# Peptides against a protein of PDB entry 9IZ0: the designs that were tried, part 193

Target 1, 345 residues: chain A of PDB entry 9IZ0
Amino acid sequence: ITCLGSNGHTYKQLVKGGNDDLRQDAVMEQVFEQVNGFLRSYRKTSQRNLSMRTYKVIPLALKTGVIEWVQDTIPLGEYLDSAHKVYHPKEWSLSTCRKLIAEKQMEDLETRLKVYDLVCRHYRPVFRHFFLESYADPVQWFTTQTNYARSTAVASVLGHVLGLGDRHGQNILIDKTSGEVIHIDLGIAFEQGKKLPVPECVPFRLTRDVVDGMGITGVEGVFRRCMEFTLETLRREEDSLLSVLEVLRYDPLFSWLISPLRRMKKQKMQLENFNQPESGNITTDASRDPKIQRNNVSGESEAERAILKVRQKLSSTLSVEASVGELIRIAQDPSYLALMFCGWS

## One batch from the design tools (peptide; made by RFdiffusion4, then SolubleMPNN)

Design b2_p20_3_s1 (from b2_p20_3, 13 letters changed)
Fold by OpenDDE base, seed 2:
Structure b2_p20_3_s1 (fold): chain B 345 residues (1-345), chain A 20 residues (1-20)
Amino acid sequence: as target 1 above (345 residues)
Amino acid sequence: EEEKKRRELLEKIEERRLKR
């Protein structure tokens, strides 16, 4: 839909209907707006204009809402697929790589590492070309690559602290004007990604293509330093952040658990990304709706566990530098990436 | 050989710019 704003500007909006609970997205965007307040108040983050890019979400019902159409964006995965075909036309297709990883999903770590390495040798990073293609001016190129590294650092810290899941290349938009990342589909939070059919084992997405976009310095430049400043800000504002999350604990509209329907939908999307559309009518007889009594007691216990886990992630037991160093190490570790649905790109 | 690879890369970048 297109809406006329009170300012006389027209805004394109996406009406989303279906099985996705947009209330989780709206709540997570509100948390990001509060965190953006902390980032603006702290000198080290404010001087760098560090922020999580947000978008407006208006839930209209349990399964319907309006989402801001983020203009001038492209999904990271869409760019990478198209760029890989241009720059590496003799390498394997994304579907071939996915198939090989899936065929070994039940195998041991050693076998999965061998297949991951094989895929990585036949599917090389290309994301640096986004900046080289889009920005002819060296100052614009440097500025947008810097903005990418900064925004990715903020999103990586927040994604870890809040336990954001489902961070595949279609849920990460790149702003073509600024180079900033925009995270969408925020309904898998507080480590519920570990409950997916392919469990999420990394703190955030730091795949070879995500690093290739940072240019020659990789993670050791702007990215690491901006992660450190972001984590330092969140540790200082721990009580403020926990107070925001505690308000959400008592929100009857917020679900701390992944819905069975969303889990099944993600499972189906994972399977469909492996198979070409064979028109097999798997009528999964949806007739067993187990009356999941929303035991409010189970929701409160999961909220308490989630808040405790956020507090643990903000612990000052390790230095900011040591904590960021360990997060970067784990996020790039082949032993974790080989276990992921798409850890090579 | 490196200069050839650089030219081929620049051509691919330009072809992709023209398709956007």
Scores: peptide ipSAE 0.019, ipTM 0.393, DockQ to the pose 0.018
Fold by OpenDDE base, seed 4:
Formats: structure tokens, C-alpha cells, sequence
Structure b2_p20_3_s1 (fold): chain B 345 residues (1-345), chain A 20 residues (1-20)
């Protein structure tokens, strides 16, 4: 739909219907807006315009809402799939790579590492080409690549602290104008990604293509420094951030647990990737409403546990540099990445 | 069975975090 704003501007909006609870997205966007306030308050982050890119979410009902249409974007996964076919036409298809990883999903770590390494040799990074293709002006190229590294750093720190899951290439948009990342589908947070059939074991998405987009410096340039400044800001604002999360603890609309429906949907997607390499948009019309009595007692304990984990991630026991160094190391570690769902690479 | 395999995978992840 297109809406006319009170400011006389027209806004394109996506009406989303389905089983995904847009209230989770709306709440996480509100947390990001508060964090963006903290990032504007400190010189080190403000001078770099560090922010989590946000989009408007208006939940209209339990299963319906309006989402801001982010113009001039492409899903990271859509770009990468197309670019790999162009730049590496003799390499393996993404479907072949996913199949090989999936076939070894139940094997030991050593076998999974061997398969992951084999896939990596036959599916090379291409995301640097996004910036080279899109920007003929060297200043614009450098600016957009810098904005990408900055926005990815903010999203990586914030995604780790809030335990944001389900960061596959379709849930990360690239702004074609700014080079910034926009994270969408925020309904897996507070480490609920560990409750997926294939547990998420990395702090954030730092795959080879995510690093390739940072240019020749990789993680050691703008990205690391912007992660450090972001984490320094979040540690300073720990009490403010925890106070925001405590407000969400009392929001009856917020779920601290992965919904059984979303877990089943992800389980089905993980199983279907075993049997069909080309299954596009699976609209699973799971119209079964189980009257799950929400035991309120379990929700409060999980909220407390989630807030405690956020506090632990903001701990000053390690330096900002040491903490960021460890996060970057874990996020790139093949021994973790080889355990991820085949849809992550 | 899938829930058991998920727990065993989480335990293996945690054991590797504690050994580092």
C-alpha cells in the first residue's frame, strides 16, 4: 500500500499477513531506537554516525501488521546468489553447498569441518563486487563500503548483546544508496536461536561474504573499531539499556521465548532443504491454533534470564578490545560455522 | 530424538566454549 503522510510525502508500506508475530519486530525496533539515542549521545559513535538502521513496524493484530517498505534495498542472500553465478560460474551452486552441509549435519565436528572447508573452496566470497558494481565514483565506493562496515559493526554488537538470531541472508537487507545493512524479521532474540533445531552458536553473522564486503582491511579496519566504540557506548549505558528491557518484561505482547509455530516453521524449512534444492517462498499456511495455555510463570523466569545474559555480555571484566577480539574470533571460527545450519553460508 | 540431538549439540558447543 502507499500512504500519504501528514508531511505530504508518500510512503510505500508492506501489509504482512501470516503466522509471524510483528509485535516482536516492533519491540526490537523500539529497543534499537533507544540504542540509537545512546549512540548519538557519545562523541566516538556520533562522529561516525553509528546507528542500527530501523524500519517502522505497526502491528495491527496478532498475525497482521504494516511494515515500512525499505526502498532501494536488496536482500544480502539474493545479491550473493546472483553474484556467485556471475563471478564464479565454474564453482558449486549454493544448493549443492547447502546439500553437502545438510548431509553431514549429524556427523562429528571433524567431518563437518572437512565438508565446510570443501564447500568454502568451491564457493568463494563475492560481496566486494556489490560496491564495485554499484559505484563508479571512488569516493562514493569508499563511502558506501565504510557505511557498510560501520552499520555491520553496530548490528553485530547489538545483535550479540540482545542475542538476535535468524540472521540468514534474506533477513539482512543492503541499502543500495548508503551501503548500510538493515536487519529484518527480529522475532528470534535473547539467544532463542540456540533453541532452533540446528542451534545458532555464533554471536552474529560474520561469514566470508560479510567480511569480503568490508574490503581489503576486512575486520581489522573500520569494522573492529566501530564494534569497540559501539560496545563502549552500550557498557556506559548498561543501566539505561537494562531499564528499557525491564519495560519489555512487563509487555504482555512481547515473547521472551521462540513461539512453537516459528520453531516448527524453521524445523520444516531445515527438513525441506534435505529433499528439494530449489524450494523458494514456502508460505506454510499452518492454520492450527493450539490453545497453548501460556504458563505466565515460565515467561517471567525467561525474561529474568534474558536480562541477566544481557548484563553478562555488557560486563567490564574484559577490555572492550579483548571482548570485541573474542567476538570476532568466535564469529569467524570454522568450528562454530561448520555447526551452523546450511542456510547460513 | 531431534530434541535429544539438539541438546547434545548444545552441550558440545558449551564444552568447546569452556575449554577455550
Amino acid sequence: as target 1 above (345 residues)
Amino acid sequence: EEEKKRRELLEKIEERRLKR
Scores: peptide ipSAE 0.008, ipTM 0.386, DockQ to the pose 0.046
Fold by OpenDDE base, seed 5:
Structure b2_p20_3_s1 (fold): chain B 345 residues (1-345), chain A 20 residues (1-20)
Amino acid sequence: as target 1 above (345 residues)
Amino acid sequence: EEEKKRRELLEKIEERRLKR
């Protein structure tokens, strides 16, 4: 929709209705705004304008709300699919790569690693081209690539600390003006990605294309240093961050658990990639609700566990450099990436 | 059966985390 603001400006807005709880997104955006406060207060992060890019979410009802339409953005996955066809027209299609990974989803690690390596050899990174093709001016190119690396670093640390899941290429927008990343669809947080049919096993998205967008230095330099400064800020503000999360413990509208509907939707999407699209009208006979045993884990016990995990991730037991080094290593490790769902890479 | 496979996968992930 297009709304006329009280200031006389027109704003595009996305009206979202259906099974997605926009309250989860709105709460996570509020947490990000608090974290942005910490990043602005700390010299090492403020001097670099480090922030998590946010978007406005206005929940209207349990299943309906208005989302700010972020202008001049593209989903990372949409760009990568189009760019890969242009820059690597002789390589495998994304659908072929996803099929090969999906076919081995139930196999052992060794088999999954072999398939992941095979896919990687036939599907090369292209995301560096986003900056090269979008910015003819060298200063704009350098600035936007730097902003990308900075915003990705903040999002990576914060996404790890908050256990943000479901970071596929459609849930990450790229701002075409700034080069910054915008994370959307925040309904899988506090490590609930480990409860998906294919468990998430990486701390954040650091796929080959995410790294390729950082330019020739890859993760080394701007990205690593900005992760370190972000983690240092979050460790310093641990009590403040935990206090913000404790407020959510008492929010009756906040879900610490993945919704059964979202879990089922993810399961269905993972299974439908196994069956070729025969154009059969799947009448959604909603009549076979598998009795998902509602493990009566009180929402309070899950909140406490989530907060404890956040505290553990902010532990000073390792240096900031060692902690960031390990996170970067795990997030890029083929032996973790090969275990991800077929749509991750 | 799917929940069993999910647990076995989580255990394998955690075992690999502990071996590093």
Scores: peptide ipSAE 0.019, ipTM 0.470, DockQ to the pose 0.047
Fold by OpenDDE base, seed 3:
Structure b2_p20_3_s1 (fold): chain B 345 residues (1-345), chain A 20 residues (1-20)
Amino acid sequence: as target 1 above (345 residues)
Amino acid sequence: EEEKKRRELLEKIEERRLKR
């Protein structure tokens, strides 16, 4: 919709209706604004303008809300599919790659690794071309690629610490003006993605195309250093961050529990949103609740477990450099990427 | 080297835009 603001300006807004609980997105955006406060207060992060890009989410009801229309953005997955067809027209289609990975989903790790390697050989990274296409000026090109690596580093640390799942190429927007990443659809947080039928096994998305966008230095340049500074800031502000999360523990509007049916539905929607560029409103009639025995895990017990996991991830037992090094290693490990629905791009 | 690859790529993109 287009709304006329009280200032006389017209704003495009996305009205989501249906089955998405925008309260979780709104809460995660509030957490990111607090974290952005910590990043602004710390010299090492402030000097680099490190921030999580946020957008306004206004939940109106359990299934309805208004989202800020982020101007001048493109979904990462939309760019990558289009660019791959242009730069590698003799390689496999995205649909062919998805089919081969899906056909082997129930096979052993060795078979899945062989298929993943085969797909990787027939679907090469292209995301470097985004910056080359978008910015004719060398200084603007370098600046935007640097902004991409910085924003991806912040989002990667926050994604790990807050256990953000569902980070596929349609849930990551690229700002065409700044090169920064914007994470959307925050409906899976606090490692709830590990409870999906196909569990999320990476700490954040660091696929070959995500790395290709960082330029020649890959992960060893701006990205690693900005991850380190971000994690150092979050460790310093651990008590402040945990206090923000404790407020959410008592928020009656925040659901720490995803129902098994919601988990299956979100995972099915991940698969479907990957296959169709058009967000068709799938009105699935919710009329058959099987009586799944409520294991009485109170929402409070899941909140406490989530906060405990955040504290564990902020532990100073390992150096910042060692912790970031291990996260980067795991996020790029073929043994994990081969288990994803789309780990090759 | 990266700037050279960038120029060569911009030229290839422009050639493709002119062929559509």
Scores: peptide ipSAE 0.006, ipTM 0.341, DockQ to the pose 0.016

Design b2_p20_3_s2 (from b2_p20_3, 16 letters changed)
Fold by OpenDDE base, seed 4:
Structure b2_p20_3_s2 (fold): chain B 345 residues (1-345), chain A 20 residues (1-20)
Amino acid sequence: as target 1 above (345 residues)
Amino acid sequence: EEKKKKLELLEKIEKELEEL
């Protein structure tokens, strides 16, 4: 839909209907706007214009809402699939890589590492080409690549601190104008990604293609320093951030837990992404729900645990540099990436 | 050597863009 704003500007909006709880997205966007206030108030982050890119989410009903359409964007995964076919036409398809990783999902770490390494050798990074193709002017090229590294650093720190999950290439948009990342589908937060059928083992997405987009410096330089300044700002504003999260404890509409329905939907999507289109008859017999001990963990106890985990991630026990160094190390560790749904790109 | 000079140049430009 197209809406006229009170400012006289025309905005394109996507009406999203169905099974997606846009209330979680709206709440996370409100948290990002508060964090953007902290980033604007701190000299080291404001000087670099560090922000989490936000989009407006208006929940209209329990499962429907309006999302601001982010113009001039592309999903990271859509770009990477197209670019990989162009630049590496003799390498494996994304479908082949997904299949090989899935076939070994239940194997030991050593076997999964061997398959991950094999996939990595037959599916090389290409994301640097986004900037090289899109910008003929060297200043625009360099500025956009720098904006990408800065934006990715902010999103990585916030994604870790808030425990954002489901950070696959379709949930990360690239702004074609600025090079900034825009995170969408924010309904898996506070480490609930660890409860997915394929548990998330990394603090944020820092795959080979995410790093290739940072250019020749990779994670060293702009990305590392911007992570450090962002984490320093969040540590300084810990009480303010925790106060924002405490307000969410009293929101009866906010779910600190992944819903069983959302878990099942993500499970189905993960299975569909591993299956070639020819096997149309996977009756997922929903009858084998392993006895999820419904530990009636009160929503209050889960909110308290989530806030405690945010506080723990903001702990000053390690320096900012040591904390960022460890996060970058873990996010790039093959022993974690080999366990992921798509850790190779 | 050319890669090293390009890296040093990028690190310098990155630093200048962070000082802006």
Scores: peptide ipSAE 0.028, ipTM 0.647, DockQ to the pose 0.014
Fold by OpenDDE base, seed 5:
Order: sequence, then C-alpha cells, then structure tokens
Structure b2_p20_3_s2 (fold): chain B 345 residues (1-345), chain A 20 residues (1-20)
Amino acid sequence: as target 1 above (345 residues)
Amino acid sequence: EEKKKKLELLEKIEKELEEL
C-alpha cells in the first residue's frame, strides 16, 4: 500500500496478512529501541553512533499488520547472487552450491567439511564490490563501509544475546545510502533457530561475504572494536535489558517458541530450494493438520529459560575481548559453517 | 589496473583511519 504522508511524501507500506506474526517483529523492534537508548547513553558507543537499525511495525490484529517499507535497501542475498554472476561468471551457481551442501546434509562432519571447502573454492566472496560500485567518492565509500562494519557488529552482538535466528541473506537488508544493515523477520529469537530443520549453530552470520564487506581489515578492525563496545554496553545495562525482557514474559501475545507453522514453512522453503521445478503436481493434501499436541510447556517456563540464556551471554566471567574473540571464532569456524544451510556466503 | 590501484589506495586509507 502507498500512503501519502502529511508532509507530502509518499510512503510505501507493506501490509502483511496471513501466517506471519507481526507481534513478534514489533516486540523485537521495541527491544532494539531500548538497546539503542543504552548505546546512545554510553560514551564509547554514542561517539560511534552505534545502533541497531529499526523499522516500524504496527500490528493490527493477531496475524495482520503494517510494516514500514525500508526505502533504498537491497537484501544481502539478492546483491550477492547478482554480484557473483558478474564478478565470477565461471564459478558455481548458488543453486549448485546449495544442492551439493544439501546432498551431504546427513553425512558426517568430515564429509560436510570437504564439500563446504569445495563450495568455498568455487564460490568466492564478492561483497566488497557493493561498496566499490555504489560509492565513487572515497569519503563516501569509507564512511559507508565503516557504517556497514559498525552496524554488523551491533547486530551480531545483539543477535547473539537475543538468540536471533533465520539470519539468511534475504532477512538482512543493506541500506544503499548509509551502508548499514537492517535485520528483518525477527520471529525466530531466543535460540529457536536451533529448532529449525537445519539447526543454526553459529552465534550470528559472519560468512565470507559478510567479512568481505568489512574491507581489508575484515573482522580485525572496526567490526571487532564495535562488537567489544556493544557487548560492554549490554553488560553494563544487563539489569535494564533483563527488565525489558521480563515485561515480555507476561505478554500473552509474545511467543518464546517457534510456531509449528513457521517451522513447517521454513522446512518447505528449504526443500523447494533443493527440488528443481519438476512440474509434478504434488497435491500435498494439507488437510491432515497433525494435532501437534501443544505440549503445554508453559510460555512462562520458556520465557524464564530464554531470560536465563540472555543473562548467561552477558556474563562477565570472560573479558569483553575474550568473549568477542570467541564469538568471532565460532561464527567463522568451518566446523559450524559447514553445518549451515548457506554457510559459504 | 585502475580498480587494483583504487583498492590498494582504499586499503591504505582504511588502515590509516582505523589507527585514528
């Protein structure tokens, strides 16, 4: 829908109706606004303008709402697929890489590492070209690449702490004006990504293309330092952050669990990406609603477990530098990335 | 060649600006 604002500007709005719980996105955006308050109050983060980029979500009913259209954005995965075809036209297609990884999904770690390495050799990083193409001016180029590294660092720490899942290249937008990342589709949080058909085993997305966008220093510059300052801020504001999450514990509309419908939708999308479009009318008779017994694991018990995990991730047992170092190591570890749906880009 | 020189210059600028 397109709305004319009182300022004479035309705003595109995405009206979602159906199975997407916009209440989850709206609540997570409210948590991000509170975290942005903490980042603005702390000198080390405020001086760098560190923030989680947010977008407006207005839930209208249980399954309907209005999302602000984020103007001048591109999905990371859309840019990467296009750029790989331009810069590496002799390398493997994304579909070929996905197929090879999927064919080995049930194999041992050693076999999965071998196929991951093979895919990585035939699908090289290209995301640095986004900045090199989009910004002719050196100052704009450097500023936007710095903004990308900063915003990715904030999103990585916050995404780990809140256990954000489903961080694939279509759920990460790049702002073409600022270079900042915008995370969308926030309905997989509190480590519920580990319950997907392909479990998420990395703390955040730090694939080779995500790193290639950080420039020559990769993770060892602005990114690492901004992760450290972000984690230091979140540790300082632990009680404030936990108090925000405790309010959600009593929200009967907030789901601490991945919905069975969302899990099934992700399973279908994973399977459809592996099936070539053979024109087979598989009328999957959707009429057998399996009575998924809502195991009445009280939403309260899952909320308590989620809050406990957030507290554990904010623990000062390790230094900020050691904690960030370990997170960066795990997020780039081939032994984890080889297990992911798309760990190579 | 010009893209390579631009990249090398940019790498140098990145390094100098991270040291600030």
Scores: peptide ipSAE 0.029, ipTM 0.663, DockQ to the pose 0.014
Fold by OpenDDE base, seed 1:
Structure b2_p20_3_s2 (fold): chain B 345 residues (1-345), chain A 20 residues (1-20)
Amino acid sequence: as target 1 above (345 residues)
Amino acid sequence: EEKKKKLELLEKIEKELEEL
């Protein structure tokens, strides 16, 4: 839909109708707006214009809303798939890599590491080419690469602290104008990604292509420093952040848990991304309802656990540098990336 | 060598932008 703004500008709006709880996205965007307030108030983050890129979400009903169409964006995964075909036409396809990882999903860690390493050798990073192709001017190239590293750092800290899940390449948009990352589909938060069929075990997405986009310094440049400044800001504003999250505890429409339906939908989407349609009628025998022990863990008890985990992640027990160092280490650890749906790019 | 000079320039500009 195209809406005319009160300012006379026309905005493209995505009307999303479907099983996606746009209210959860809207609430997470409100949390990001508050965090952006903290980032603007602190010198080290304000000086660098550090922010989580937000998009406007207007929930109209439980399953219907208007999302601001982020103009001039591309999904990271779409760019990477296209760029790998151009720069490495002799390497394996994304589908081949996915297939090999999936075929070993039930194997031991040693076997999964061997397959992950093999996939990594046949699917090399290309994301540096986004900046080289899109920005012919050296100043624009440098500025956009810096903006990418900065925005990725903010999103990585926030993604860890808030336990954002489902951070695959289709849920991360790149702004073609600024180089900044925009995270979409925020419906998996507070570590509910660990409840996915392929559990998320990394704090944020820091795959080889995500790092390749940071340029020569990789994680040791702008990215690490901006993670540190962001975490320092969030630790300083812990009580303010927790107060924002406590308001959500009392929102009866905020889901602290992944819905079984959303979990099944994400499971199906993960599995369908493995099946090229060879025309085999897989009769989904829906008859194995795993007895979801509806432990009626009150939504309140899950909110308390979520808030407690946020507080624990903001703990000053370790230095900012030590905490960021550990997060970067875990996010790049092959032992975790080999367990991911797409940990190689 | 030209790649190295570009890298050294980038590291300098990164440092300057982080000091601003």
Scores: peptide ipSAE 0.029, ipTM 0.669, DockQ to the pose 0.013
Fold by OpenDDE base, seed 3:
Structure b2_p20_3_s2 (fold): chain B 345 residues (1-345), chain A 20 residues (1-20)
Amino acid sequence: as target 1 above (345 residues)
Amino acid sequence: EEKKKKLELLEKIEKELEEL
């Protein structure tokens, strides 16, 4: 739909209907707005304009809502597939890489690492070219690359702390004006992504292309320092953040469990992406809408476990620098990336 | 032309980093 604003500007909005529960997305956006409040209150984060980019989600009914149309964006994965064909036309296609990884999904870690390394040699990073192409002015280029590294750092810390899953190249938008990342489809939070058939093994997406966009300093420049400042802020505001999450524990609109329908949709997407033939037995159970008696007991137990996990991730047992260093190490570890559906880009 | 100058600058920086 198109709405005329009070300022005389026309805004596009997406009315989303279907089986996707936008209430989870709306709740996560509210958590990000609170976190953005914390980031604005501290000098180290405020001076760098550190924020999680948000978008407006208005749930209207069960599985229906209005989403803000994020203008001037591109999905990271769409850019990367297009750019790779331009800059590396002699390398393997994304489909070839996906096929090779999928063919080895049931093999041991050693075999999967060998295939991952082989794919990496035949599919080189290209995301640096986004900034080089999109911004002619050197100051604008440097500014947007810096904004990208900053926004990716904030999103990475929040992604880890809140256990945001499904952070693949189609769920990460790049703002073409600012270079900032925008995370969409927030329906998997609090480590529920670890319960998928292909579990999410990394704390956040820090693939070779995500790093390539940070420029010559990679993770050791703006990114690492902005992760440290973000985590320092969240540790100081631990009680405030936990209080926000406790309100969500009692929110009847929030689901601490991945819905069976969303799980099936993600399973189907994973199977389609692996070129596995639909084992024809998936068709029979979609017609029983089980009256999911929300076993309130299971939701409360998962909420308590989720809050405990957030508290553990905010622990000051390790320094901010040591904690960030370990997160960066794990997020780039080939032993985890080789297990992902698309860990090479 | 500015894209070309940036690529040339990047290639110089990449070359300097390969020499470290």
Scores: peptide ipSAE 0.028, ipTM 0.631, DockQ to the pose 0.014

